Peptides against a protein of PDB entry 5Z08. Designs and how they scored, part 23

Target 1, 168 residues: chain A of PDB entry 5Z08
Amino acid sequence: RQKDEWAKKTSSLMKQLDWFIGEHLGAMLAAEELGGPVVGELMEIDPDDLSAGFNAHGKLKKATSQPDLDRRQRRIDDIWGPQDEQGQAHKRKRGADEALAASAEMRDLIEQLMNKLVEAGGDNSATYVEIPRESAAARFLVRSKVAMFHPNDARRLRLVDFGRDLDD
Target 2, 222 residues: chain B of PDB entry 5Z08
Amino acid sequence: GLPRLIDAIEEASKIPAKRRQTPIKPTIEKLTTHLYTHGASPDSLLRLADLLTLRNHLDQASLAAITRNLYPSSTVSDEVVLRFIGALGHGQLKPTLALQALFLRWLVMVYHLLENPGVLGQVYGVLFDLLDTAAIRPQLCHLLALVTRRKHVRPFRIQAILTLSRQTGGDPNLTGLLRVFKNYYPEIIVGDATKGRASAFKHPDPQWRQHLDEIQQRRSEA

## One batch from the design tools (peptide; made by RFdiffusion4, then SolubleMPNN)

Design b1_p9_6_s2 (from b1_p9_6, 4 letters changed)
Fold by OpenDDE base, seed 2:
Structure b1_p9_6_s2 (fold): chain B 168 residues (1-168), chain C 222 residues (1-222), chain A 9 residues (1-9)
Amino acid sequence: as target 1 above (168 residues)
Amino acid sequence: as target 2 above (222 residues)
Amino acid sequence: MTIREFIER
């Protein structure tokens, strides 16, 4: 009975999470990955403004020039630069594609984190997922206190054990 | 007594106002006077919750008057709570949003009398999903502020409130709820949303509270 | 288990 109720509650939560990732979070994470506002830090960007394209006055603070950022910055400029009506449609499509990609990345990350938690059987050392990069998704989960980096390895991420904190 | 008054109102509620042989208003006034003086027992509360939440032919003013005088003489059962929660949201069979706001306000005011406060935590998602409904948002945020525990503070809910706060131009009730969330997770980056004006979620009606306390005290002495 | 599989259980 309790396991079934837990399973139902978990399923419901997962549905809500999946919906939220697809409908809202993916676009915001995509914006962050594209040098837009940090999800949860920069409250100023209306999701509708994200979908409509940032008007030119959104002061993207100069992210420090790591070289791989140049391609993303070009993508930002390509996505957010002044483009004609045909360019706006292409920008919207590209924005949608990036949102879908970000949604997929977040889902995959959550799945990995949950699977590792289940597989670990209570061993906290076994709950870490190795992440290829510090993604907007990973940062969001950490800022939201859903996940934590390994103290000695920022490439290792685990879910926060909320169950332990409820029993203490 | 109160049961007989409820019986009369239940029967009248089945009949359209224009087809009633007698005006219901005097009976409603007797009911509200009785409720004000003695409060409602758990059984009476359940019956009144059904009258308030189920579609019937009672007028909005009568329903509002009953709700404003819905003093529990004892505890509030899970069943009563669930009747009011089930009445929330949009739909033709649902009470008006104005009445829903009164129900939420009532739940806030009687929160300390719930037999099981955890029941609201179980329906937290249902309540949270209604935050976009502007007409009930103030009372809903207040109730959520009381009900919220660490387990309810999830990333998607944080982000949902942040998004809704932006869309509403920083509704003080949402800001207040965000502050409650931040109390559980101080490190949550909520940006400037928490720096604005926030509701303090003060008791909605101090006089109602005082009168409730008087009714509750009389029962403890009996 | 995927989120989808979790939802479908």
Scores: peptide ipSAE 0.098, ipTM 0.257, DockQ to the pose 0.084
Fold by OpenDDE base, seed 5:
Structure b1_p9_6_s2 (fold): chain B 168 residues (1-168), chain C 222 residues (1-222), chain A 9 residues (1-9)
Amino acid sequence: as target 1 above (168 residues)
Amino acid sequence: as target 2 above (222 residues)
Amino acid sequence: MTIREFIER
């Protein structure tokens, strides 16, 4: 009975998490990856707003055309670039694509973290996932105190085991 | 006069110290004394900027002494500024990072005398990309704090500072720069990166400032 | 196990 209730609660939480990732968190993470506000202080970024960039008052800025030095900077500049009508549709699509990519990255990271936790069978040393880069997703999980980096290796991330603190 | 002292130092700078017939130190001391007393004209500043930024046979102590006494008697031209900016970063032909830090400190202290403060805004990207260089970061952040305008506060730069702040364990200078960014964009979420101690970016040398003001006042009275 | 597989369990 308790195991079944736990399984149902976990399933419900996972559904809510998946929804939250897809509907809200992905766009916010995409914003952070694009050098926007860090997720957790700005709770609501419209994907359409991500495409417009942020002005000097932290409001969405209209794009000024400066020459593209870096591809990632180009992506931000494309998000913040001049709003031509065709450019707006392309920007909206690009913003949506970035949000989807961020959502996928977050889902994948959570899945890896959870799988490693299950596979480790209580060995904390085996719970670390190797991350290729420090992503907005990884940072969000750490900032949210859901995950932690290895103290000696920022390429290793694990879930915080809240269960141990409850048994002590 | 100052031009003749610069001429002598320029010629000496072409020759290795071991091959010099006359020690250059007395000439450097005369130069620094002259600079301290009268400051440097725009033309002299340009020549001195070349001596400081171009690879030559002058010793680091002499270069540092000149930089510490580099009081402008007037304004600082864009060309002088660009010489110092061009000397920043990693490279065998570039000045030492210690000397680069002195150049950045100098730019901070003379910022109000720039003929065109906008020139630093034009090279903002070059300056910003050097933030990973720990040896110059304190002075670089201070300069960026002065130079930063709304147009420079971009998402990628916010993220870059946040990332670097985390990698450095929360460098107070980066935290200070993030606060400057946040002044332009209050909604910038800096998270825990701003909870730490931030540099206040106080004037690096109040005595140097006072002496500069005295040199500048003498020009206005002449 | 994917999030989807966790939901479907």
Scores: peptide ipSAE 0.105, ipTM 0.281, DockQ to the pose 0.024
Fold by OpenDDE base, seed 1:
Parts: sequence; structure tokens; C-alpha cells
Structure b1_p9_6_s2 (fold): chain B 168 residues (1-168), chain C 222 residues (1-222), chain A 9 residues (1-9)
Amino acid sequence: as target 1 above (168 residues)
Amino acid sequence: as target 2 above (222 residues)
Amino acid sequence: MTIREFIER
């Protein structure tokens, strides 16, 4: 009975998390990856606005028609560069694509972190996921105190084990 | 005196080098010697700032020589600072990036003589927006390290430095600036971006500093 | 286990 209730609660929380990632967090993470505000500073980002990029002040630029190139990790000059007015329609699609990509990255990272925690069987040294880069997703989880970096290697990330802190 | 030398250079700066009746180089040498020996008064600094920042017919070597010898004999006004800040960035009317780097270096070296250091804090955004310009980034990061206060450390600027640091493969000047930011907010999560080599932002020219101190001391004794 | 697989359980 208690295991079934726990499983239901966990499933419900995972659904809420998946929804939150898709509806809100993905766009915010995409904005951060595009040189916008850190997640939590700008709570409402329209995916259409992501295509415009951000100025050096972290404010939305007016949407200029740059081609469908992945803007994640673009040069800061491309992010802050002069906005030419052309191509609104390609921009909306691009902003949506960046939000979807950010959502997918966050989901994948959470899945890896959770799987490693389960597989480790209580060995904290085995709970680390190797991350290829410091993504907006990784930084968000650490800022939120959900994950932590290895003290000697910031390429290694693990979930914070709240269960241990309750037993000490 | 210094005002007469500036007058002669101002007049010469209006005329293309090929059309000048007399070579300007001897007058520039007299000016730089005078500046090295006595420094520049606030009024002279303003006039020299205009010569250095406004488009004229002076050659780059002369402008660089004046900048390298631009010792203030007293304080540096907000107006002088703003002339140099206004000369930064890209544009047909702006000085070369090499000269802009010298201006930023100069501002670092005279920072303690500013009448109002807060003036640089007011134009913090203008300075920060130029971090993508590689030619001036070292001196710009040093100046920003001096100017940065808690109010300037914003999430979007943290993210901008992180992004630029990744794109540059961890420029030590950006790493140094990020460490300055972290001093105001220790909770800033920067991961590996702060573990790399960072600039210590040491004084760019200790000999220039010593000579400036000697000029400043002579004023206090007069 | 994927988040999707976790939700579907």
C-alpha cells in the first residue's frame, strides 16, 4: 500500500515536472543558452522572442530574420549584433525549436541523473553523470540545489541525496 | 608652455600631413617631453582628450605617443573620462582599436585620480557591451574589475561572461572578471569557468605608475 | 528509465 502510494505520488510529480519543462523551463533555458537572462530572472519568455536574441543588457531584441542556424552557443556578437528586420516567420519556428531542444536536454539530463542514482545502490561515487558542457540545464539544477558538481571536477554532476541528510 | 604646444598641434591637426608647411613631429616631441616632465593640468587634459578622440589629421604614432605620456598633474575630470569612453567601439569616426586599448589602459592607470570614480559605474553597460571586441578585451576586463560593484553584477551579465568564456576557450581576462563577480555573490555557479587561468589584473606599467607618483608629489609640494 | 517510462508506470 505505501509503495503504491509512493509510486503514484512519484508518477504525479514526474508528470508535473515534464509539463513544467515543456511549457516553461525549456523556453527559459533556451533564452539562457542564447545569451539571455539566467533562468529565474525572466519568467515569461515567448518562444517567438527567442529568435530575436538578446541585447547586451539581456533585453529582447526585435526579431531579425537570421537563417535557421542553431543559435545555441553562438558567438556573442551574433547574439548582440545589429538586428536587421527581415524574416519574422522563420524566427518563430526557430524560437520554438530552441525551446524544444532545451526541453529535451533538460529531460535527458534529469533521466541520466536519476538513473545513475538508482544504479549506484548507495555508492555516492557512482552517482555522477559526466556532462559534455556546462549547459543551462545543468546550471539550473545546481542553482536549484537539486544537483551538485563533483568538488574536484565540474564535468561531473550528481543529484543531491536528500535521504542521507534526514538520517544524519 | 604646454598650452602653446597644444595650440600648435590643434592647428596642425586640421591640415593633412602632406599640406603642412612645417613637420609636426618636433612639436609632438616637445609636447611629450613636457608631459613626461610636468604632467597635464585638467584643462590641458581636456584639450588633449579631444585631440586623441576626435577625428583629425594626426598620425597614429603621434596619438599613441601623446597617450603614453598623458600624465595628469592633478585630478581627472568626468568630462575627460567621458571623452575616452565615447571614443570606444566600432565606427568610422572612432579611433583605431589599438588606440582605444591605450585609452582603456590609461583609464586603469589613472583610476585613483578620477574626481568621480562613479562616472565609470554610470557607463558600465557601455563598457560591458564591448567585451566581445577581442582587441580591447584585456584592458576592458581590467577596467571593469576596478569599476564593478554589487549593483552591476546581474544574472544576464554573468551569463554573458560565461557564454563568451566558452566561445573564447576560457580567456583569462574573462575568468578574472568572473572571479570579481563571484566575490560579490559567492553563490554564483560558474563551474569550470573559474577553475582555469585568470588574470590577476596587475598594474599594466609599474614604471609609469612610479613616474606618475613623482609628478603628483611635485604638485603637493608647490 | 526515461521520464516517459516513469510516468507510464
Scores: peptide ipSAE 0.106, ipTM 0.285, DockQ to the pose 0.023
Fold by OpenDDE base, seed 4:
Order: C-alpha cells, then sequence, then structure tokens
Structure b1_p9_6_s2 (fold): chain B 168 residues (1-168), chain C 222 residues (1-222), chain A 9 residues (1-9)
C-alpha cells in the first residue's frame, strides 16, 4: 500500500515536472541560451522585473526605474533583436524551435541524472553525468540546488541527494 | 624523484598536522624546489591538482607554495584544468578564496600551454557566474578576458557585467572584461562603465613567465 | 528509464 502510494505520488510529480518543462521551463531556458534573462529561482517574473535583470545568484534585481536601463535594454534588443519583420518571424520560429530543443535537453539531462543516481547504488562517484557543455539547463539545476557539479570537474553533474542530507 | 615526493605528501595530507609523526614542511620544500628546477610532468601535475583542490589536511601555506611553484614541464591537460575550475566557488569542500585566486592566476600564466584552450570556453558560464565573488574577481576577469569569444558575448552576460560594474562602483577588472566584450560587438553601449580605468590584464608575474620558459626550453632540448 | 517511461508506468 505505501509503496503504491509512493509510486503514484512519484508518477504524479514526474508528470507535473514534464508538463512544467514543456510549458514553461523550456521557453525560459531557450531565452537564456539565446542571451535572454537568466532563469532564476523565481519562476514568476513580472515583466517589469525582467527588465531589471537577474544577479549572478538568480535573484531579481529591483526594477531600478532608471531610464538608462531601459535605453540599454533597448539597445541590447536592437543588437540581438530582429532587424526586420522577416527577422521577427524568423526569431519567433527560432524561439519556438529553441524552446522545444531546450525542453528536450532538460528532459534528457534529468533522465540521465536520475538514471545515474539509481545505477550508482549509493556510490556518489558513479552518480555523475558528463555534460557536453554548460547549458542553461545544467545551470538552472545547479542554481535551483537540484544538481551540483563535481568539485573537480565542471563537466560532471550529479543530482543532490536530499535523502542523505536529511540523515546527516 | 617528484613522484616519491608527491606520494609522501599525499600520505601526509590524509593525517591532521598534530598527528603526523614527521613535519611535512621539509617535504613540501623539497617538492617546491624540485618543481622550481624541473617543473611537473602531466601525470605529476594531475596529482598535484588533486592535492590542491581536494579537501585534505595540508595547511594553506603549503598549498599556496605548491601553487606558486606549479611549473608545467610540458602541456596542461583538460583534466588538470577542470580540477582547478571545479575547485572554484563557495562551499566548505572548496579551497579558500585566496587559493582559488592563485589557481586562476596560474591558469592565466599557463594558458598558452593548455592542450585544449577551448576547454575553458566550454565552462565559460561557470567562470562567469563567479564574477560576483570579489576575492577572485581580478584573476577571474583576466582569465575570462583570455577565454572570451564571440559565442560567449550574450545579452544577459553584457547586462550582468554592466549591473555588477554599477554595484561595485566600476571595478577596473569588470571594465576591462566589458572592453573585451565590446571588441566583439562594438555597438554595445557600455556607458559610463567604460569611462573608468580598465585593467590592461598584464601578465601577473613576469619572473614566473621567464622561469617557465626556461623549464619549457630544457624539455625541448632533451 | 526515461521520464516518459516513468510516467507511463
Amino acid sequence: as target 1 above (168 residues)
Amino acid sequence: as target 2 above (222 residues)
Amino acid sequence: MTIREFIER
């Protein structure tokens, strides 16, 4: 009975995670990869807060009403923004494609991380996934304290074992 | 030889200083003298990177002394680089920020000896995200100045540097890094952030460079 | 095991 309830809860959480990745997180990660804002711990970013940017810790910077920030953001947008209407359409399509790609990358990364954790059988040295690059997905997991880099290898990532941290 | 010295230090590193039968300092001095004279092979360099980056019972002065004498006799592997990069940041298992600054300085000084300089570009985000750490920022900016390519210059990173520059009152190292970014995208408005004195990112230790060159030259003649 | 495989269980 308890195992079945746990399995159901875990399945439900995985469904919610998959949904969240597809509906929200993928687009945000894609935006980061495209040079947009860093996905912080705060998922609900007011558009006004987006203009303020995120600090290195993913904390929302106070929207400094400083008119100079808006001018700078516009120029950044002008540099990397679509130049023409065709550029806007291409950017929108690229954005959608990048969101799908980011969602897939995040799913794959989570799957690898979970599989390695299960396969390791308690050996922490075997829980690391080798990542080809430091992706927005990888950085997000680290910032969210869900994953951590190997202390001596920034290409190796593992899940934080919350179960062990509770017993220590 | 160097491997035996490393063996002795590795064994000593497992034991608290108060419980060691023999002082480690003489062995560290022998190691640093050997490194100064001959440099470290790739294999020895990896072992030393582990000693420097992994939590052990070596004192900070010994770790710093090893780092200051960490002359590669040949190339620096990706694995060695990644050991030092992985050791950066905050945490109880991480080396001190002072030692991290020495690692970053070392990476700057041996950048031309990296087997694959591109490895640093692959971990660019890890390095960049540490810019808020004031204690390592000078050396970190210098390393980033060497590593930065067009692909790394993204709007969010530009904005991050601009914001951090304002928060720090215009840190010259951040201004220097922003100038590097501007070299790839001249249209970037850096505003008042570039009006200040920028770091020129000069070589941190010309004497160390000269000595490294002498060690490298001896290898080419052998 | 994939997330999908996990959900489908």
Scores: peptide ipSAE 0.098, ipTM 0.274, DockQ to the pose 0.048

Design b1_p9_6_s3 (from b1_p9_6, 5 letters changed)
Fold by OpenDDE base, seed 3:
Structure b1_p9_6_s3 (fold): chain B 168 residues (1-168), chain C 222 residues (1-222), chain A 9 residues (1-9)
Amino acid sequence: as target 1 above (168 residues)
Amino acid sequence: as target 2 above (222 residues)
Amino acid sequence: MTIRQFIED
């Protein structure tokens, strides 16, 4: 029962994360890859709220960041805002394509990180994913305190195990 | 047409006001009316940029009036941008700081119409080094807020903003720019400099934006 | 378990 509830909560979180990646984060990550503003600073994502959101109780503290996300998206839209219609269509398309690519990269990275965490069976050394590059996605996860680099190898990334600190 | 008006103003600009046979003001009014109604083509923009940025005998009120009505009908070329950037700073051959502030404001308002926004990134250092010039700082910070990319956020520039912020008693425009920098490097220790009031870098003139959009839409329909 | 698997389940 508790495992099933955990699985359901995890599934719900993953759905919400997938939505967030697709609707918001992808565009912001794409903006970062393009040399735009870094994701997370304007998000008063209290690292404590991210840590609290990832606690075993699955209460995503409603990211009070919706207004700030909208402000940031607006600012990104203002900074990257509409160049002329044909150039805008191409930039919007390019921006959309880059947002989609960034979303896909983030999803893939999270998937790999989650899979490694599950496969490791508690061995922290086995939880590392090898990343081909320091992507905006990887940096975002680290800044959000969701992931951490290996102390000796910046090509290795792992999820922060928030569950262990609760059982201890 | 606009080219003929520019021709007349170019010729008049070569002659001191006291030596002109005809007052230029009516021609300036015709030009500004035309610009307001139709905007300026890329070619006309370049010619007008030269009139605005090069030393001539046009009065400041006329130059300001042209700048305030300098609606692009299409895109803004790198060459036009570089004319305005080249006109910034101190010097006997440079436009007045008041006019430079109008140029920077204009660049902010037409930033989305630049053929190559990267051109401003290439001259980022030139722009950044002018932050100590108080008269243009508000518009300059706004432009830099648009232009700044990760590659521009360097330790020496962070320190320069921090130093200048302290020297200015926490200019809200500098605080705003520092917040933009922090968006690229969250680890930037900005101390108390970011705790103060920051400029939001709102569009300088919403009515001007709306009118620009109307001019731009007419081009897309033609 | 992949994000996709979590979404599809």
Scores: peptide ipSAE 0.039, ipTM 0.238, DockQ to the pose 0.033
Fold by OpenDDE base, seed 1:
Structure b1_p9_6_s3 (fold): chain B 168 residues (1-168), chain C 222 residues (1-222), chain A 9 residues (1-9)
Amino acid sequence: as target 1 above (168 residues)
Amino acid sequence: as target 2 above (222 residues)
Amino acid sequence: MTIRQFIED
């Protein structure tokens, strides 16, 4: 029973995370990769807060059911887009493609980090994922205190083990 | 006069210090005194820029002393500016980073006397690519803060500053430059890493400015 | 486990 409840909660959390990545985080990460604003000041990312999205100033908006992704994407495009109409359409498409790419990168990175944590069986040395580059995704996880770099190798990233700090 | 002093220093600069018949220090002192009193004409300024930027046998203290007294009596030509910009960066033929920092500081202080301020905008990329050089970064950020226009604020440069800011633990000069960028693009979120104290890019030397103004006024009256 | 596997289960 408890395992089933845990599995359901984990599944629900993963669905929410996937939604957040796809609907909000991907666009923001894409903006950062394009040289836009850095996403995620040290905000305690409450799952409920993640659903609320961030305003143009990087502050959490109140949980609105439909974060106006289109508005944020438009703002990014308005800031970085060519002023000509053809350039705006091409930039919107490019921005959408980059948001999808950033979402995919974040999902993949989280999956790798989680899998390594599970596989390591408590060996902290085995929890590191090798990252090919310092991506916006990797930086976001570090800024959010969800992940940390190896002290001697910035190409190695691991999840912060919150379970250990509870037992100490 | 100043041209004769420059002639003597140019000739001495070709000879290693150990092989000089006479010490150059007294001639350098005469030159710096003359520069302090009268400034440098455009022609003299170009000759001095060559002495400062080209590899020669002058000692670093003499080069620094000339740079600290390099008051233009008139305008600063594009050619003079380009000599100093060309002297920036890493390389065995380049001036020391300490001297490069003095050149950048000088460019900041004489920016309002440039015949064509747009020349610095044309070499913006060259300047920007040197931001990773810690020894010149403070003065470089200040110069870039003066030179930056909307056309220079590009996504890749924003990202480069953000990355470098993280790597440096939030260098106040980089934060200051990023604020200049934000004036053109308000939507740039300067994260908590940039909540730190930004440089205000104040004039590097108010006394030097005042003395420059006095030299410039004397020419307008003549 | 992939995030996809968690979503599909």
Scores: peptide ipSAE 0.039, ipTM 0.262, DockQ to the pose 0.023
Fold by OpenDDE base, seed 5:
Structure b1_p9_6_s3 (fold): chain B 168 residues (1-168), chain C 222 residues (1-222), chain A 9 residues (1-9)
Amino acid sequence: as target 1 above (168 residues)
Amino acid sequence: as target 2 above (222 residues)
Amino acid sequence: MTIRQFIED
């Protein structure tokens, strides 16, 4: 029963995360990669709120309303978007492509991090994923306190084990 | 007069120091004294800019001394500015990075005397792309802080500074430049990069400024 | 496991 509830909650959380990545985070990460605002400070998403959203209970606390994210993203696009109409279409397409790429990168990174966590069987030293670069995705996870770099190797990233901190 | 001193130095600059019949140092001292007392006219500035920016046989100490005394008596033309900008960067024909830093400092100190301040805005990209050159970065950031307008603040440049700031461990000059960018776009989130120490971009040499003002005042009275 | 696999399970 508890395992099934955990599985359902995890599945629901993953669905919400996937949606969030695809609908919002990907574009913001792409904006950061393109030199836009850094994701996470715009969202006064207290890393604690993201962590609270990813609590063992799988409730994504709906942080700040979708409208504010959209408004901020629109504002970013309005501020940094090309003023010329033709440039806007190409930039929108490029922006969409970059958002998709960023979304894919984030998904892949999360998957790798989760897989390593599961495979490590409780050995924190084995939970590190090697990242090819410090991406916006990686930085976001670190800023959100969802992941941590290895103290001596910035190419190694691991998930923060929130489950252990709750049991201690 | 100043033109004759420049003539002598121009001729000497064509000859290696070891092959000169007479030491150039006394002529350089006369030049720098003259510049300190009277400043340089636009025509003299152009000639001196060429001496400073083009590869020649003048020693670095002489070039630095001229640059430190390069007081404009009037305005600074676009051509003079572009000579100094063209001298920036890496290359065998370029001045030393130490001298380039002096040029950038000079441009900062005479910025208010430019005939067309917009000329620096036109070459903004050239300046910005040199931020990775540590030896000139402090003065370059200061100049960029003066030159930056809304049109220059672009996402790719924000990212470039952020990346470079991380790579440099948060260079205060880069942090200062990011703050300038943020003044145009307050919504720019630069994370921890802005929480660090930032350069205030104060005038590099208040005494030089005062002396420049004295030279400039004499022009208005003539 | 992929995020998709977590969603599909």
Scores: peptide ipSAE 0.037, ipTM 0.257, DockQ to the pose 0.023
Fold by OpenDDE base, seed 2:
Structure b1_p9_6_s3 (fold): chain B 168 residues (1-168), chain C 222 residues (1-222), chain A 9 residues (1-9)
Amino acid sequence: as target 1 above (168 residues)
Amino acid sequence: as target 2 above (222 residues)
Amino acid sequence: MTIRQFIED
């Protein structure tokens, strides 16, 4: 019973994660790979997010109900979008392709990290995944404190074991 | 005038919001409007720095609004700078990290108006030791990029940035600061830490800069 | 297990 509830909860979380990667994170990671803003710096209290509540005169802007995601996407599109309509279509397609590639890379990386954690059976030395490059995906997981690099080898990445950090 | 507005806010800051006889918001709006139009004198800046950095009963939105409109009409004294630097870091008596980030941003934007830019170099160690605080790191790296001189680029600080860069997955702000260090010592072996994206440390708010220039110009004509 | 396997189960 508890195992079944855990399995269902895990499955639900994985579905939500997959959705988040596909709908939001992939585009942001692609923007980072293309030289755009870094994901997670946006989770840091941007003084501009504090300013987003206020106009240039320091007056409280009415919270325009536009989700922060839409403003970020628009800003990314404004920074990286082509100025011309025809150029916009080609860059939108390229941006979409890069977002799909980034989403696939993030999914694959998370899968590898989780599989290694399960296979290691509690041996921390066996939990490392070898990464071919320092990707935006890998950096994001490290910045988010979800993963960590091997102290002596930046090509090796592992999930942070939150259970062990509670026991030590 | 501005001194009377500051007097009213100072008195209100001593009293919890629920116990105030009059709402403070209209007075804050008058203050920010005045600051936007005329800027703050050195004396007013010091008083406002105390209001912003010392623990009082002002709400975070009001403090942020004052900080965003904190245009100097003249120069910025060492004393004002040190109030903001003293407010940085963790502690129950210190401002929120969000407000600290605004202070650092302000210092970046008014750096050219400091009476003595060397004062920041004297507190370089204090600033550098706060790089592990993620919430203020972007603005802190920008300020350090402006302040850094050859004397500050020491082996232990190079190693500290390299270590922190690895721990943060190559934070672009740290990469940017490391590039500034490398400008003073090209022989610094930074490895892969500089291959990533680096912050260019562009001016945080071009409109704010333009408005500051207009306020400063009016003083030179008077 | 792949994310896909977790989603399909």
Scores: peptide ipSAE 0.040, ipTM 0.478, DockQ to the pose 0.029

